Peptides against a protein of PDB entry 3JWR. Designs and how they scored, part 6

Target 1, 323 residues: chain A of PDB entry 3JWR
Amino acid sequence: TRELQSLAAAVVPSAQTLKITDFSFSDFELSDLETALCTIRMFTDLNLVQNFQMKHEVLCRWILSVKKNYRKNVAYHNWRHAFNTAQCMFAALKAGKIQNKLTDLEILALLIAALSHDLDHRGVNNSYIQRSEHPLAQLYCHSIMEHHHFDQCLMILNSPGNQILSGLSIEEYKTTLKIIKQAILATDLALYIKRRGEFFELIRKNQFNLEDPHQKELFLAMLMTACDLSAITKPWPIQQRIAELVATEFFDQGDRERKELNIEPTDLMNREKKNKIPSMQVGFIDAICLQLYEALTHVSEDCFPLLDGCRKNRQKWQALAEQ
Target 2, 298 residues: chain A of PDB entry 3JWR as posed
Amino acid sequence: TRELQSLAAAVVPSAQTLKITDFSFSDFELSDLETALCTIRMFTDLNLVQNFQMKHEVLCRWILSVKKNYRKNVAYHNWRHAFNTAQCMFAALKAGKIQNKLTDLEILALLIAALSHDLDHRGVNNSYIQRSEHPLAQLYCHSIMEHHHFDQCLMILNSPGNQILSGLSIEEYKTTLKIIKQAILATDLALYIKRRGEFFELIRKNQFNLEDPHQKELFLAMLMTACDLSAITKPWPIQQRIAELVATEFWEQGDQVGFIDFVCTQLYEALTHVSEDCFPLLDGCRKNRQKWQALAEQ

## One batch from the design tools (peptide)

Design b1_p9_1 (made by RFdiffusion4)
Fold by OpenDDE base, seed 2:
Structure b1_p9_1 (fold): chain B 323 residues (1-323), chain A 9 residues (1-9)
Amino acid sequence: as target 1 above (323 residues)
Amino acid sequence: MLDGWELMY
C-alpha cells in the first residue's frame, strides 16, 4: 500500500525529537504517519528491532495492521488510545528506568500488548457485551473484550508479512505470547481491582521482589494498567480533552443501553449527568489511580511525574466539582 | 461503581 511504502521509506526521527520519552507527551498534533514513526522509534530504542531481528518492512506493516484494526468511529478506545498507552510504556521504561528491571522479552511483550490491548474495541464495556448477548459473550465469561483483543493481536501477529516475532526461538515466542496475553487481560479493570491489593501490600511491607516470578507477573499487570490509565496523569489541557473523549464514548454506550437494552444508564454513562464528570473524575482518581502511581513510584522514583500529574489533575477536577 | 470505571481509561 502507499501508506506502507511511505512509512517504510520515511526517516524515523529521534525519541528526543518526537518527545516520546516525556510523560507529558501528547499525540493531538500528530498525523497517523507520525504515530507510526513514533512506534518504530519505540521498538528501535528499546533494542527490540536489533535483538529480535525484526525486518523494518515487517514492523511497518505490523504497526499499520494494528492501527487498521482499531475502529475509527469509537471516540476513545481507538488507535490513539493504544498509541498513548504504548508511549507511556516507553516513557516508563526509559525515563522511568523500568527497562533495567525487565527482560527483553518482557519489554517486547509489553510494547506489543500496549499497542494491541484494545484491538477492535467497540466503544462498550464488558457489561454491555454481556447484557446485549453479543456473540463474544458466548465465547468468554469474564474479560470478554480483553480476550477478544488478544485474539485480534494473535491474528495480526500470524498474518502474512506481519510476523514481527519470526526472529524468536520457539521458547521465546511462547514466553512472549504468554506475557502479551497476561498483559492484555490485565487491562480489565475488574482484574486490576482484584489483584492490586496484593501489589500494594507487597510495596507497603517492603517485600516486593521482581525476582519472584509471581511478583514479576503482578508488576507487569500493574504497569500495563498504569500505562492504560495514563491519560489521568497528563497535563491538564490534555487530560481535559481526553476526559471529554471518554465521556463521549460512555454517553454513547448509555444511549445504546437505553435504546437497545431498555436500561437506565449509570451516572457515568448518562449524558444528562455530564455535570457530574468532575466529581466522578475525582472519585476515579481516589479509588483507582492514586495508589497505583504511588506504588509504581515506589518501585521506580523516576515514575514520579505520573503520580504528580495525577495529583495535579485531581486538584483541577476537584476545583471544577466545587463550582 | 466498578462497571463504569472500566471504560474511563
Scores: peptide ipSAE 0.140, ipTM 0.856, DockQ to the pose 0.290
Fold by OpenDDE base, seed 1:
Formats: sequence, C-alpha cells, structure tokens
Structure b1_p9_1 (fold): chain B 323 residues (1-323), chain A 9 residues (1-9)
Amino acid sequence: as target 1 above (323 residues)
Amino acid sequence: MLDGWELMY
C-alpha cells in the first residue's frame, strides 16, 4: 500500500526529537504516520529490531496492521489510546529505568502487548458484553474483551508479512506469547483489583524481588495497568481532554444500555450526570491510581513523574468538584 | 463499587 511504502521509506526521527521518552508526552499534534514513526523508534531504541532480527518492512506492516484493527468510531479505546499506552511503557522503560530490570523478551512482549491490548475494542465494557448476550460472552467467562484483544493480537502476528517474531527461537516465541497474553489480560481492571494487594504488600514489607518468577509476573501486570491508566498522570490540559473522550465513550454505552437493554445507566455512563465527572475522577484516583504509582515509584524512583502527575490532577479535579 | 471504576479508563 502507499501507506506502507511511505512509512518504510521515511526517516525515523530520534526519540529526543519525538519526545517519546517524556512522561508528559501528547499525541494530539501527531499525524497517524508520525505515530507509526514513533512506534518504530520505540522498537529500535529498545534494541528489539536488532536483538530479534526484525525486518524493517515487516515491522512497518505489523504496526500498520495493528493500527488498522482499531476502530475509528470508538471515542477513546482506539489506536491513539494503544499508542499512548505503548509510549508510556517506553518512557517507563527508558526514563523510568525499568529496562534494566527486565529481559529483552519481557520488553518485547510488553511493547507488543501495550500496542495490542485493546485491538478491535467496541467502545463497551465487559459488563455490557455479558448483559447484551454477545457471542464473545459465550466464549469467555471472565475478561471477555481482553481475551478477544489477545486473539486479535495473535491473528495479526501470524498474518503473512506481519511476522515480527520470526527471528525468535521456538522457546523464545512461546515465552513471548505467554507474557503478551498475561500482559493483555492484566489490563482488565477487575484482575488488577484482585492482584494489587499482593504487590503493595510486597513493596510495603520490602520483600519485592524481581528474581522470583511469580513476583516478576505480578510486576509486569502492574506495569501494564500503570501504562494503560497513564492518561491520569498527564499534564492537566491533556488529562482533561482525555477524560472528555472517556466520558464520551461511556455516555455512548449508557445511551445504548438505555435503548438496547432497557437499563438505567450508572452515574459514570449517564450523560445527564456530567457534572459528577470531577468527583468521580477524584474517587478513581484515590481508589485505583495513587497506590499503583506510589508502588511503581518504589520499584524505580525515576517513575516519580507518573505519581506527581497523578497527584496534581487529583488536586485539579478536586477543585472542579468544589465549584 | 469497584465495578464502577473499571469504567474510567
């Protein structure tokens, strides 16, 4: 395609030029081509292209395939969300110095997972999928959408000309796929809530050890969630705009719940309760976000900008809730 | 209560 030719022939700017190491990064000013160029830079600067012998054209095709399999009619859970999740992962690995704590296979898996974690998202949550008796709800009992996202990820990875993992040994390939699956499934906030207590307790007791395979898996899950929620850490103008996208998608679901399921939506999904968004954001930060970024900062102090951003946005939302 | 927060992001 013309898009592939353009991407494959383009000079890829440095990470410094693209500012993709910044926790304050915004994609709002970027074209789709520029987001793809940023993604190439992430793979290159993490040494993934070299270490796993990726062909440039194959990587370009894979990125474009991933982007194409996000829906354009979904307000928030689209390519830009996945791209921002991956950028936060890159920043956490580089600027946050988490790269030094992980294997190359773990880094490869996390970056693929971040880009792929919401593939073919429909703009509705797992609860809606269950209540609507969607065919996917018959295949999976828990984390329905996350299983679907992984299936889409696997489909793309196995598609002709998209096989970015072809340079791996059979054992490396199996390991990578296992980590990708675990990382994508970890983006289900229901699973995060179930598992986070163990992580926080390990940190609190100073017993956290990345050499333990179980604790490593737990950390990768927490890191995925931290990147997935990273919009809450962004500079206030960015955070506010993303919160509007999230609200739009939730209101669209609420409208569908009312119309299609004859259910009164929750306050979060009720368009008529837009005035509650600030207080709901404060509650979300307190219940879900703060402890995660505190714990992550304990693992690597260089991740502090995420925690600082989250705290600053809490103050901004609180001020709006008091108006 | 927690099901409500699975919704924010």
Scores: peptide ipSAE 0.174, ipTM 0.852, DockQ to the pose 0.238; fails the geometry check
Fold by OpenDDE base, seed 3:
Structure b1_p9_1 (fold): chain B 323 residues (1-323), chain A 9 residues (1-9)
Amino acid sequence: as target 1 above (323 residues)
Amino acid sequence: MLDGWELMY
């Protein structure tokens, strides 16, 4: 395709030029081509291209295939969300110094997972999928969408000309797929809520050890969630704009819940209750986000900008909730 | 219910 030819022939700017090591990064001014160039730079600067002998054209094709398998008519859970999740992962690995704590296979898996974690997202949550008796709800009992996202990820990885993992041994390939699956499934916030207590307790007791395989797996799950939620940490103008995209998608679901399921939507998905968004954002930060970024900062102090951004946005949302 | 927040991000 013309897009592939353009991407494959393009000079890839440095991570510094692209500002992809910044926790304050915004993609709003970037073209789709520039987001793909940023993605190539992430793979290159994490040494993944060299260590796993990725062919440049294959990597370019894979990136474009991943981008193509996000829906354009979904307000928030689209390619830009996946790209921003991956950028936060890259920033956490590089600027946050987490790269030094992980294996190359773990880093490879996390970056692929971040880019792939919402593939073919339909703009509705697992609860809607279950209640609407969607065919996917018959395939999976829990984390329905996350299983679907992983299936889409696997399909792309195995597609002709997209096999970025062809340089791996059979053992490395199996390990990588296992980690990708676990990382994508970890983006189900229901699973996060179930598992986070163990992580926070290990941190609180100063017993957290990445040399323990179980604790390593737990950390990778928490890191994925931290990157997935990272919009809440962005500079206020960026956070506010992303919150509007999220609200748009949720209101669209709420409208469908009324029309298709004959139910009144929750406040979060109710277009008529948009005035509650500030107070809801405060509640979300307090219930879900703050403790996660605090714990992550304890693992690596260089991740503090995520915590600081989250705290600043809490103050901004609180001020709006009081008006 | 925390179920609503699981949806935002």
Scores: peptide ipSAE 0.137, ipTM 0.853, DockQ to the pose 0.228; fails the geometry check
Fold by OpenDDE base, seed 4:
Structure b1_p9_1 (fold): chain B 323 residues (1-323), chain A 9 residues (1-9)
Amino acid sequence: as target 1 above (323 residues)
Amino acid sequence: MLDGWELMY
């Protein structure tokens, strides 16, 4: 395609030029091509291209395929969300110095997972999929969308000309796919809520050990969630804009819940309760986000900007909730 | 109640 030719021929700017190591990064001013260039840079600077012998054209094609398999009519859960999740992962690995704590396969898997974790997202949650009796709900009992996202990820990875993992041994390939699957599934906040207590307790007791395979898996899950939720950590103007995208998507679901399912939506998805957004954001930060970024910062102090950003945004939302 | 929070971001 013309897009592939343009991407493959383009000079990839440095991570410094692209600012992709910054936790404060925003993609708002970037073209789709520039987001693809950023993605190439992430793979390159994490040594994934070299270590796994990725062909440049294949990587370019894969990135474009991933991007293409996000829906354009979804307000939030689109390519830009996935790209921002991957950028946060990259920043956490580089600036947050988590790279030194992980294997190359784990890093490879996390980056692929971050980019792929919401593939073909429909702008509705698992609850909606279940209640609407969608065909996907017949395939999976739990984490319906996340299983679908992984299936889409696997489909792309196996598509002709997209085989970025062709340089891996059979064992490396199996390991990578396992980690990708676990990482994508970890973005189901229901699973996060279920598992986070173990992670926080290990941190609290100073018993956290990345050499333990179970704790490693747990950490990768928490890290994936931290990157997925990273919009809450962004500078206030960015956070506010992303929150509007989220609200738009949720209100669209709520409207569909009323129309299609004859149910009253939750406050979060109720357009009529838009004035509750600030207080709901405070509640979300307190219930879900703060402890995660605190724990992550305990594992790597260089991740503090995520925690600091989250705290600052809590204050901003609280101020709005009091108005 | 928790299902609503799962969706914020």
Scores: peptide ipSAE 0.163, ipTM 0.860, DockQ to the pose 0.263; fails the geometry check

Design b1_p9_1_s1 (made by RFdiffusion4, then SolubleMPNN; from b1_p9_1, 6 letters changed)
Fold by OpenDDE base, seed 4:
Structure b1_p9_1_s1 (fold): chain B 323 residues (1-323), chain A 9 residues (1-9)
Amino acid sequence: as target 1 above (323 residues)
Amino acid sequence: ILDALEAVA
């Protein structure tokens, strides 16, 4: 395609030029091509292209395929969300210095997972899918969408001309896919809530050890969640705009819940309760975000900007809630 | 505002 030709022929700017190492990064001003260029840079600077002998054209095609398999009519869970998740992962690995704590396969898996974790998202949550008796709900009982996202990820990875993992040994391939699956599934916040207590307790007791395979897996899950939720850490103007996108998508679901399921949506998804957004954001930050970024900062102090951003945004939301 | 509130509620 013309898009592939353009991407493959383009000079990829440095990470510094693209600012993709910054936790304060915003994609708002970037074209789709520029987001793809950023993605190439992430793979390159993480040494994934070199270490796993990725062909440039194949990587370009894969990126475009991933992007293509996000829906444009979904307000938040689209390519830009996936891209921002991956960028936060990149920043956490580089600026947050987590790269040195992980294997190349883990890094490869996390980056692929971040980009792929919401593939073909429909703009509705698992609860809606279950209640609507969607065909996907017949395939999976839990983490329905996350299983679907992984299936889409696997499909793309195995598509002709998209096989960025072809340079891996059989064992490396198996390991990578395992980690990708675990990472994508970990983005189900229900699973996060279930597992986070173990992580926080390990941190609290100063018993956290990345050399333990179970704790490594747990950490990768927490890191995925931290990147997936990283919009809450962004500078206030960026955070506020993203919150509007999230609200739009949630309200769209709420509207469908009323129309299709004949139920009153929760406040979170109720367009009529938009005045509750600030207080709900405070609640979300307190219940979900703060402890996670605190714990992540304990693993790597260089991740502090995420925690700091989250705290600052809490103050902003609290101020709005008090009006 | 994320799916977290549904998971916590």
Scores: peptide ipSAE 0.047, ipTM 0.816, DockQ to the pose 0.525; fails the geometry check
Fold by OpenDDE base, seed 3:
Structure b1_p9_1_s1 (fold): chain B 323 residues (1-323), chain A 9 residues (1-9)
Amino acid sequence: as target 1 above (323 residues)
Amino acid sequence: ILDALEAVA
């Protein structure tokens, strides 16, 4: 395609020029081509291209294929969300100094997972899929959409001209796919809520050890969630704009719940209750985000900007909730 | 961001 030719021939700017090591990064001003260039830089600077002998054209095609398999008519869970998740992962690995704590296969898997974790998202949550008796709900009992996202990821990885993992040994390939699956599934917030207590307790007791395989797996799951939710850590103008996109998607679901399921949506999904968004954001930060970024900062103090951003945005939302 | 609120509700 013309898009592939343009991407493959383009000079890829440095990570410094692209500012992709910054926790304060915003994609708002970037074209689709520039997001793809950023993605190439992430793979290159993490040494993934060299270590796993990726062909440049294949990587370019894969990136464009991943981007193409996000829906354009979904307000939040689209390519830009996946791209921002991957950028936060890159920043956490580089600026947050987590790269040195992980293997190359783990890093490879996390980056692929971050980019792929919401593939073919339909703008509705697992509860809606289940209640609507969608065919996907018959295939999977739990984490319905996350299983679908992984299936889409696997389909792309195995598509002709998209096989970025062809340079891996059989054992490396198996390991990578296992980690990708676990990482994508970990983005189900229901699973996060189930597992986070173990992680926080290990941190609290000073018993956390990345040399333990179980704790490593747990950490990768928590890191995925931290990157997936990282919009809450962004500078206020960026975070506020992203919150509007999330609200739009939730309101769209609420409208569908009324029309298709004949139910009254929850306050979160109800456009008539937009005045509750600030208080709901405070609740979200307190219930889900703060402890996670605190724990992550304990693993690596260089991740503090994520925690600091979350705290600052909590204050902003609280001030709005008091109006 | 707000998707997490449904998981907690």
Scores: peptide ipSAE 0.048, ipTM 0.821, DockQ to the pose 0.549; fails the geometry check
Fold by OpenDDE base, seed 5:
Parts: sequence; structure tokens; C-alpha cells
Structure b1_p9_1_s1 (fold): chain B 323 residues (1-323), chain A 9 residues (1-9)
Amino acid sequence: as target 1 above (323 residues)
Amino acid sequence: ILDALEAVA
């Protein structure tokens, strides 16, 4: 395709030029081509291209395939969300110095998972899928969408000309797929809520050890969530804009819930209760975000900008909630 | 951002 030819022939700017190491990064000004170039740079600077002998054309095709399998008519859970999740992962690995704590296979899996974690998202949550009796709800009982995302990820990885993992041994391939699956499934916030207590307790007791396979798996899950929710850590103008996109998608679901399911939506998805957004954001930060970024900062102090951003945005939302 | 509230709601 012309798009593939353009991407494959393009000079890939440095991470410094692209600012993809910054926790304050915004994609708003970037074209789709530039987001793809950023993604190539992430793979390159993490030594994934070299270490796993990725062919440049195959990587380019894979990136474009992943991007293509996000829906354009979804307000928030689209390619840009996945790209921003991956960028936060890259920043956490590099600037946050988490790269030094992980294996190359874990890093490979996390980056693929971040880019793929919401593939073919439909702009509705698992609850809606269940209540609407969607065919996907018959395939999976829990984490319905996350299983679908992984299925889409696997489909792309196995598609002709998209096999970025072809340079891996059979054992490396199996390990990578296992980690990808676990990482994508971990983005179900219901699972996060279920598991986070164990992680926080390990941190609190100074018993956290990445050499323990179970704790490693737990950490990778928490790191995925931290990147997935990282919009809340961004500078206020960026965070506020992203919050508007999220609200739009939720209100669209609420509207569909009224029309298609004949139910009253929750406050979060109720367009008529938009005035509650600031207080709901404060509640979200307190209930979900703060402890996670605090714990992450304890694992690596260089991740402090994420925590600091979250705290600053809490203050901004609280000020709005008091008006 | 609000996705987490839905998982709890």
C-alpha cells in the first residue's frame, strides 16, 4: 500500500525529537504517520528490532495493521489511546528506568500488549456487552473485551507479512505470547481492583521482589494499568481534553443504554449529569489512581512525574467540584 | 479516565 511504502521509506526521528521519553507527551499534534514513526522508534530504542531480528517492512506493516484494527468512530478507545498507552510504557521503561528491571522478552511483550490492548474496541464496556447479549458474551464470561482484544492481537501477529515475532525461538515465542495475553487481560479494571491489594501490601511491607515470578507477573499487570490510565497524569490541558473524550464515549454508551436496553444509565454515563464529572474524577483518582502511582514510584522513584501529575490533576478537579 | 469508575459501578 502507499501508506506502507511511505512509512517504510521515512526517516525515523530520534526519541528526543519525538519527545516520546517525556511523561508529559501529547499526541494531539501528531499525524497518523508520525504516530507510526514514534512506534518504530520505541521498538528500536528498546533494542527490540535488533535483538529479535525484526524486518523493517514487517514491523511497519504490523504497526499499520494494528492501527487499522482500531475503530475510527470510537471517541476514546481508538488507536490514539493505544499509542498513548505504549508511549507511557516507553517513558516508564526509559525515563522511569524500569527497563533495567525487566527482560527483553517482557519488554517486547509489554510494548506489543500496550499497542494491542484495546484492538477492535467498540466504545462500550464489558457490562454493556453482557447486557446486550452480544455474541462475544457467549464466548467469554469475564473480561470479555480483553479476551477479544487478545484474539485480535494474535490474529494480526499471525497474518502474512505481519509476523514481527518470526525471529524468536519457539520458546521465546511462547513466553512472549503468554506475557502479552496476561498484560492485555490485566487491563480489565475489575482484575486490577481484585489484584492491586496484593501489590500494595508487598510494597508497604518492603517485601516486593521482582525476582519472584509471581510478583513479576503482578508488577507487569500493575504497570500495564498504570500506562492505560496514564491520561490522568498528563498536564492539565491534555488531561482535561482526554477526559472530554472519555466522557463523550461514556455518554454515547449511556444514550445507547437508554435506546437499546431501556435502562437509566449510571451517573458516569449519564449525559444529563455532566456537572458531576469533576467530583467523579476526584473519586476516580482517590479510589483507583493515587495508590497505584505511589506504589509504582516506590518501585522506581524516576516514575514520580506520573504521581505528581495525578496529584496536580486531583487538585484541579477538586477546585472545579467546589464551584 | 472514567473507565475505572465503571468497573466499580
Scores: peptide ipSAE 0.050, ipTM 0.820, DockQ to the pose 0.534; fails the geometry check
Fold by OpenDDE base, seed 2:
Structure b1_p9_1_s1 (fold): chain B 323 residues (1-323), chain A 9 residues (1-9)
Amino acid sequence: as target 1 above (323 residues)
Amino acid sequence: ILDALEAVA
């Protein structure tokens, strides 16, 4: 395709030029081509291209395939969300210095997972999928969409000309796929809520050890969630705009719940309760975000900008909630 | 971001 030719032939700017090492990064002004270039830079600067002998054209095709398999008519859970998740992962690895704590296979898996974690998202949550009796709900009992996302990820990885993992040994390939699956599944916030207590307790007791395979798996899950939710850490103008996109998607679901399921949506999904968004954001930050970024900062102090951003945005939302 | 509130509520 012309798009592939353009991408493959393009000079890839440095991470510094693209600002993809910054926790304050925004994609708002970037073209789709530039997001793809950023993605190439992430793979390159993490030494993944060299270490796993990726062909440039194959990587370009894979990136475009991943992008193509996000829906354009979904307000938030689209390519830009996946891209921002991956960028936060990159920043956490580089600026947050988590790269030094992980293997190359773990880094490879996390980056692929971040880009792929919401593939073919339909703009509705697992509860809606279950209640609508969608065919996917018959295949999976929990984390329905996350299983679908992984299935889509695997499909792309195995598609002709998209096999970015072809340079891996059989054992490396198996390990990578296992980590990708675990990472994508970990983006189900229900699983986060279920598992986070163990992570926080390990941190609190100063018993956290990444050399323990179980704790490593737990950390990777927490890191994925931290990147997936990283919009809450962005500078206020960016975070506010992203919150509007999330609200739009949720209200669209609420509208469908009324129309298709004949139910009253929750406040979160209710377009008529827009005035509750600030207080709900405060609740979300307190219930989900703060403790996660605090714990992450304890693992690596260089991740503090995520925590700081979250705290600042909490203050902004609280001020709005008081009006 | 807000889906987490449903899971926590």
Scores: peptide ipSAE 0.048, ipTM 0.817, DockQ to the pose 0.573

